# Designs tried in a protein design run: peptides against a protein of PDB entry 8HF1. Part 193

Target 1, 320 residues: chain A of PDB entry 8HF1
Amino acid sequence: NVMLYATKPTEVMVSFPHQEQVLTVTRLISAEIEKFYVSLDLMNIGVQPIRRSKSLQCLRDPSKKSFVKQLFNDFLYQMKEYGIYAASIAIISLIVEFDIKRRQAETLSVKLMHRTALTLCEKIRHLLVQKLQDMTYDDDDDNVNTEEVIMNFSTPKVQRFLMSLKVSFADKDPKDICCLVFVERRYTCKCIYGLLLNYIQSTPELRNVLTPQFMVGRNNISPDFESVLERKWQKSAIQQFRDGNANLMICSSVLEEGIDVQACNHVFILDPVKTFNMYVQSKGRARTTEAKFVLFTADKEREKTIQQIYQYRKAHNDIA

## One batch from the design tools (peptide; made by RFdiffusion4, then SolubleMPNN)

Design b2_p22_7_s3 (from b2_p22_7, 6 letters changed)
Fold by OpenDDE base, seed 5:
Structure b2_p22_7_s3 (fold): chain B 320 residues (1-320), chain A 22 residues (1-22)
Amino acid sequence: as target 1 above (320 residues)
Amino acid sequence: MLEEIPVVSSDDEEELRKLLNS
């Protein structure tokens, strides 16, 4: 009985230049968010009654201000890490969330807080869309979703990621593709999903090849606030990927929670590998004979990243 | 011996294609 040792995936590292895209628009947006934080801190929204539900929810700022700041900080992170195009998609998710929170507000002061946040998001959306349109002579929203606009307004990391998808999957049979894309943050899954939908539609070589889905992790901090819709969507997305109706899955660290995903032939790690567990779990999904495990690193962090991966490889081989 | 991780830094799609399809 030759134990068919599962062929170890081929590990590949793609480096990208560390460009601080210091655009005037990103500075303006950051300054508007900082001004909003000052105004938010001055808002009297009252003491919300601590609902005595037993679990660790007691540590969240009862004012809900911390949650508003978290969403804008996550947006600022996405704009910095993925670029203006990704930010134009990310801001829509904030608009949707603040509109829901505005409608669910139990007090007029909380309703006003979410309305002010929503107004800022609409201003940010306008600034982002206007900047995307600077490259297009036509004001049509469809013209900002071209391969050229997506590439030009993406960070070098995202550019190299999109190029890596194109060269890996151009004109391939969709049935031969099982791809995972790992990102660090929950909100990044949806942002990169929206970016990939537009990129695939604008790229003829991928349009009938890649069908993306995303999977959002359980928010361990607030499982009760996970909408029934999010849980249904997650189950549907996983089922579509299992049934082969989707061949690319974007996921955060959630695969650690025992979601059995099929053996994949491609695993892309878009964000830095921060833990040994993330390395082992993500790499452990690349189980086919020709499986690729692709890492992305900034040129400035290349050597440090390589050494970290060698340490993880060694530790994994010592346990196996 | 731990195999060296191949690294591509080029913006050339052809170098990237060679590395990812190898």
Scores: peptide ipSAE 0.481, ipTM 0.918, DockQ to the pose 0.821
Fold by OpenDDE base, seed 3:
Structure b2_p22_7_s3 (fold): chain B 320 residues (1-320), chain A 22 residues (1-22)
Amino acid sequence: as target 1 above (320 residues)
Amino acid sequence: MLEEIPVVSSDDEEELRKLLNS
């Protein structure tokens, strides 16, 4: 009986200062979204047909207003947790979604609601881009994607994450890299992917070293809304990572669903580990002899986070 | 004894390099 000594990855914790980026622009954007919510609550869009989802009798918000608020709340979360540079990428995804919903609107009132949301997104995009340009002396759009601009307009968490990638992978052979990045929210995968594309392009030591891809977990809540396009994209992304055409994969915590991903040498947990299952599944992907399992924590939450990880280690050792 | 998790709080890239490449 060859006891497969499962090589335990080396666990590392990176702490970062809790700095609320109290930028005037973030306060203005938050105030504009709150004003929009007041106006949205006053909009009469009529009674929408209650589409009962077949699986969960969750009444989809018959007004479609809750979905609009959810997208803006997810945007506000990303702006707070990742910074205004990540927010400038996130807002583009909202623009695309609201334009699609505006075109698909069954009534004039619903069309006008999505048009108003789209107009707000364009205003937010302008405010964000203008703030990114304040650090660039040249009005050229290409100048907002520099390493300096990305770092200065990212939260301390994202700064430490980017530094950790640079230190781990600078001038390495792409074939020796198999990296996973875990985030909490599905929408964050696409924003961090866009940020990493720009950061890698702006960082010479990572050019031609890192090739990122992202995977959005299956939305078990709404299989009917997974476009055929999203499912094709997920399959293509997984295949590129298996073939070594991509060596960094960004995933939401939903990797519970049996994605047979190769043994990785690096696993980064960008957001707090909230469940034992997330800890075991993400750590279980770091299987090489020199594998690193890297956690990020705010200094204020450091002791609480350490205690939680020790509890998960103990529970995992009692099952193994 | 559960081994203590090494923690880096520094913004120094060299301390981070030592910890991540060890």
Scores: peptide ipSAE 0.458, ipTM 0.910, DockQ to the pose 0.837
Fold by OpenDDE base, seed 4:
Structure b2_p22_7_s3 (fold): chain B 320 residues (1-320), chain A 22 residues (1-22)
Amino acid sequence: as target 1 above (320 residues)
Amino acid sequence: MLEEIPVVSSDDEEELRKLLNS
């Protein structure tokens, strides 16, 4: 029971400026997705057989238009919250997902829908990669995975997060590191994982220091086969983290997944803490006074966030 | 009394280092 360990980690807040600058490329991408939604609404895909899986949560047939829109909406969210570089990683996950759905399509109309979504994803990928290349001074260096490019095309939140990792872990012994990174959304786990792989590889001080992993989460909506693969991946990722083969874990919710993760010396909350349960659960993974619990907040929301954390601290102390 | 949460707003890695390694 995570609530029983009264150890108070050192809480730290990192504030970041709100990025008001909307790049032309992000507007173009948003406009292309909106045009696609109009086209998607006009597509006749027929009545998809409701697979009678017992739980109401399985009502989201992954072959339906609603699932396609959800993936693009999650992509748009990631592009806004984490930046163009993170979006270039996120779009690859959509390409993979729509290719799987295209191959699994039982009807020509559903197959065509996923094919159209794939074509849009490839266009978006090209627009993102081209924009990342425009900042490389050397036209000949196709390597968009430099520390500089990652930082310049990340939101201030992600910049501060990456800086926080660098200053916390540069040249440390990998065995002394046990880090959790909490994000709000499942798809963000994989996106931030891909970003961190590239950042660690481009940052000499973090090479061979940080070995990231991510939680896939339990998707009760996935087909039985996807659910088996996800469960296998989840078990493998957790085991690597327990064995010390991975020392940084990205997750959306450790306890909702029913996963017992070891005590960590660093917990980063990349997205806003929206609930008392999330606060207690995430903070309860930092079980020493030397452990750091790091929060990220926009400057505009700093005061509100501080007051919310004080309320959560008070409520936690009243229960402990 | 609830201890005040230390806040850093600077883009300076050194200020961030001081806060996170303190």
Scores: peptide ipSAE 0.478, ipTM 0.914, DockQ to the pose 0.803; fails the geometry check
Fold by OpenDDE base, seed 1:
Structure b2_p22_7_s3 (fold): chain B 320 residues (1-320), chain A 22 residues (1-22)
Amino acid sequence: as target 1 above (320 residues)
Amino acid sequence: MLEEIPVVSSDDEEELRKLLNS
């Protein structure tokens, strides 16, 4: 019986200042979304035929208004949590989704609802990009993707995350890197992926060092809403990561769903660890003593976070 | 005894480098 001494990874906590991003642009965007919600509540879109899609999400709001509000609420959360640079990427996902829903609309009223949402997203995108351009001399969209713009328009959490990646991986051999980044939400995977692509491209020390991919959790509630494209992307991303063609994987609750990802030498937990299972599964991907398990916490939540991790460590030791 | 989790609060890249590469 080789007791594989489960070599526990080195746990590290990165603390960041809690800054409420008090930008005029974020207030304006929030106000425009609230105005849109008032208009959305007044829209008569009729009773949608309950398509017997087995997915619980289709059952909850036959009006599809709750789904529209969910996407904008998720966007607002992301803008607050990750900053306006991440929001400029996140809004593109909403644009794509609302354009798909607009094209799939069976009624003129539903088509108009999604068109109105899409028009708002384009306005929000313009406001965000314009704000990012305020730091650039040239009107070219490519100039908003600099390291400086990304850092200045990211929250302290994202800044510390990017700094942590830079100091961990600058000028390293790509073959020696196996990194996981855990986030809470599926939409965050895409936004952080887009942010990292731009950051890596703008950071010479990380060019040709980091090759990111992302994997979103399965929509267990609605497998029918998981596009064939998303499933193909997930399989491709996992395979690229297994083959070493990608060395950084951004993922959500995917490990809770039993997706086998290889052992990694770095695990970053970008969002708060909310469950014991998330802690055990994410930490269990860092299998060497040299492996780093990095947590991010706001200064105000530091003590609470530390105590929660100690409770999880204790609980894990009691079952091991 | 559960080892104390090292915490870095600095925005200095050098302090982060020391902690993450140690």
Scores: peptide ipSAE 0.472, ipTM 0.911, DockQ to the pose 0.818

Design b2_p22_7_s4 (from b2_p22_7, 7 letters changed)
Fold by OpenDDE base, seed 5:
Structure b2_p22_7_s4 (fold): chain B 320 residues (1-320), chain A 22 residues (1-22)
Amino acid sequence: as target 1 above (320 residues)
Amino acid sequence: PLEEIPVVSSDDEAELRKLLNS
């Protein structure tokens, strides 16, 4: 009868205004990416030999064009959902990935495709950094990593998330913190990790309090494309979190794969809970007596989100 | 009865602090 003593975490919902950031820079970036897609579709990269990789994705786009488009679509999603500051971090990951793919290209045409994508990413990075600098008097790239710049160039969702971290953890003992942050997409884990590093460094009350790490879900569709570096990072990040060398873990669907993480006292769900399994597994990590389970929702989606959580609570109570 | 989920919509850090540290 151990189920009767399951300390239920306190569930909290943080609502934020639905603000469509109509920025000229975001429109310009989107238009440049769309123009690039037209050019990409016209590129003759030849029929790539189907590598006998058993992964179904290698069968759908032998040209690797769809993969290039996926990376830019994931970037556009991050820029929209998390803001310009998060986008300035996200674009660096695209630069690194396209540079690796450019160097690994088996044909000149594929090499040129990745080079063109890389050049676009560098242009996008400059447009983003220039926009961040509009609030700074100094042209120094280091001056764009202030609490003020991070907050002003983040979406209302990210602003409320950062405020929630600050009020939850300001001046606390690091040993008393075991926090999970759930995001929907694998690429968001690294983006939010980079944002949090800069935010923690710029926020004195969180310096030496929060030590973040991130975990990226396995690419179930293309495990062969998972770098040895990513796998090493995941193992190291999990171990640091288990050993208490990190006290905040950003993760996606990684916990669905049976990664046993210790009992946490805080669980933040930054993105909408889309499945009952995600709800049960994420909530099931908040196991301490005073554990908090914090949800974020747009004001427009508040009622729908509340009703969905009540349905999940009911379904969970009927199984328990 | 399912306990109602507390919601904060304010941009006030004091209201957030009260709800998250309660």
Scores: peptide ipSAE 0.450, ipTM 0.913, DockQ to the pose 0.828
Fold by OpenDDE base, seed 3:
Structure b2_p22_7_s4 (fold): chain B 320 residues (1-320), chain A 22 residues (1-22)
Amino acid sequence: as target 1 above (320 residues)
Amino acid sequence: PLEEIPVVSSDDEAELRKLLNS
């Protein structure tokens, strides 16, 4: 019985400095969202009729306001954790969502609420794009999607992540690459995907090497038409990754047990590992010879993070 | 004994390359 000892991946920790400097534009955006929350709490959108189906409970007034606040809170998190450049991509997803909800609104009051949210998103988008353009000294190059602009307007975490991709994959054969990137939140998958598309296009050493895809976790909330389109997109993205048409996949930590993803040679954990299950599931995808499992930590949290990973490694070795 | 996790704090691409390609 040759026990094929599955080669354990090499674990690597990349530390980054804590960014204390909040830009004036990020403070302005946060203050505008807080003012909007006060206005939103005063809006009377009326009691939506309680249709008894579990899917229609999401149509209640508190749930509609709560959903609007959740999207802006997720945006504020992305701006803080990933930077202004990532925020300029994230805000487009909010614009699309609020325009859909505005068109689907059954009442004038709900339509007005989503219109007000949409107007705020367009103002935020303008403030972000203007700040990205302020670093382009040349009035003639309207292209805010350069490697320099992406790096300068990204957090130290994202800078170290992009550097880690460049040093790992520059001038390699695309066929030798099978990479997973884990993030905590569903909306972060799409934001980091858009950032990576622009970074790869601006980086000659990666342009013909990396082809990214993203997979959002299954939204069990509403079986609406959007959930069917999302499920079709997920199936297509997984198939492209299986066929080798994509060699890098961004996914939320909720990879349900049923996604048969190929053995990967690189696994990047962009956000903190909060659970033992996340550690085991993500590390368990790094199965090739010489596979790398790369973690990111703030310098202030380095010791605590290392101790937590040692506890997870010990617990995993005691079960295996 | 559990092997220590190698940590890189440098902004130098050469140190990061050595650790990730080792």
Scores: peptide ipSAE 0.442, ipTM 0.910, DockQ to the pose 0.833
Fold by OpenDDE base, seed 2:
Structure b2_p22_7_s4 (fold): chain B 320 residues (1-320), chain A 22 residues (1-22)
Amino acid sequence: as target 1 above (320 residues)
Amino acid sequence: PLEEIPVVSSDDEAELRKLLNS
């Protein structure tokens, strides 16, 4: 029995300053969302038929109001955690979702609710794009997708993440790269994917080196919420990563079950490791020789994060 | 002894490169 000594990946921590980017635009957006919540609570959408989802666990709010609030709360989280540039991409995902829900609305009141949410999303998108343009010195260059704009309107966490990708992969052979990026939330996968596409395209040293894909874990997606298009896209993204046509995969922490992903040489944990299971599963993907497991932490949480990782290491060694 | 996790706090790409390419 050759105990394949699983080569323990080198763990690295990248700390970043906790800058609360208290921009006027982020305050305005938050205030508009709060005003919308007040209006949403006053909306009479009637008794919605409780579609008994067979899975007992997701108490679907029959009003669909909680789902609308959840999407905006997830957007506010992404704007805070990743910055205004990432928020400009994240808001598009809300627009798409609310447009689908508007078209699927069985009542005029529900249709109006989703229409009002869409109107707010378009206003937010305009405010974000305008703010991105205000720092482009050239009034004529509508190109808000430059390396400079991406970096300046990203949080220190995202800046350090992008720098970490650049220093790790600049001018490397694409075939030698197998990278996973773990994020906490489903919608963050799409947001970070869009950000990375623009960053890679704006960074000559990465343009022909990194080919990103994203994947949302299947297990937490009720089959009823997963569009046929999303399922096809996920299958294609996984296959491209397996075939080496993509060398960077953004995943939500929901990789709990059984996606046989190849041994990776780099694993980036962009969001805090909240569970022992997430630590073991994500670290367990860094299986190549000289594999790197990179963690990101705010300076204020550095000590707490280090202690938590040491506890997880100890717990893992006690089970192994 | 648990191996200490190397930490980089600098915004210097050179320090980050040293840690991530070591």
Scores: peptide ipSAE 0.454, ipTM 0.913, DockQ to the pose 0.843
Fold by OpenDDE base, seed 4:
Structure b2_p22_7_s4 (fold): chain B 320 residues (1-320), chain A 22 residues (1-22)
Amino acid sequence: as target 1 above (320 residues)
Amino acid sequence: PLEEIPVVSSDDEAELRKLLNS
């Protein structure tokens, strides 16, 4: 129980300007997804046979349309919250998921629905990659994975996060680093993981210093539906982090799932802390001497966020 | 008294470094 540890990490808040990247490409992508939703609502995909597996899969919309909309809504959220560069990675995860669903489709109508979603994802991917290339001065370097491109096409939140990693870990011994990064959504773990791999590879001071992993939260509602692959990946990622083969772990709500993670010297909260339990559990992982607990907030939400953290500190001290 | 949370708003890496490595 992490609440039993009287941990006193140094809390730091990093504020960032609230800039909505109002790019023409983001508006175009949003409009294409909206057009797709209209077409999706008109698709007759029939009643899917309820597979008699007693597990809560029956609560997923028998049409599977809700799942398709959820993935695109999560993508739109990631594009807004993390920027175009992160979106270019996030769209690949949608392509993979829809291709799996297309292959697993039991009906021609469902297969066609997932095929149409894939076609849209490929169009979105092309639009994103093209926009990333437009800022490369050298026409010859198709490499959109430079530090400059990553920074320029990331939201101010992600920029401050990457800067925070660079200044915290540049030229340090990998063995002295145990870092957790908390995000709200499971899909954000993969997106930020891909972004960090490219950023670390493009940043000489972080090469061979940071080895990231990610942990997708267990779907507590349906642990039976975690793919064998996802469970294997999760076990492998946790083991690599425990063995010190990875020194940065990206997590969504891992502490609520009872996953025993080692004591860390850095905890970054990339998304807003929504609950007292999230605050206590995440802060309770920063247990080493000189541990840092770093929060990110928009300037407009700064005062509200500070007051919320003070309330959580008080409540934690009253229980400890 | 609850210790004040130090806040950095600068986009300068030097200010961020000072706060995170202090």
Scores: peptide ipSAE 0.449, ipTM 0.911, DockQ to the pose 0.803

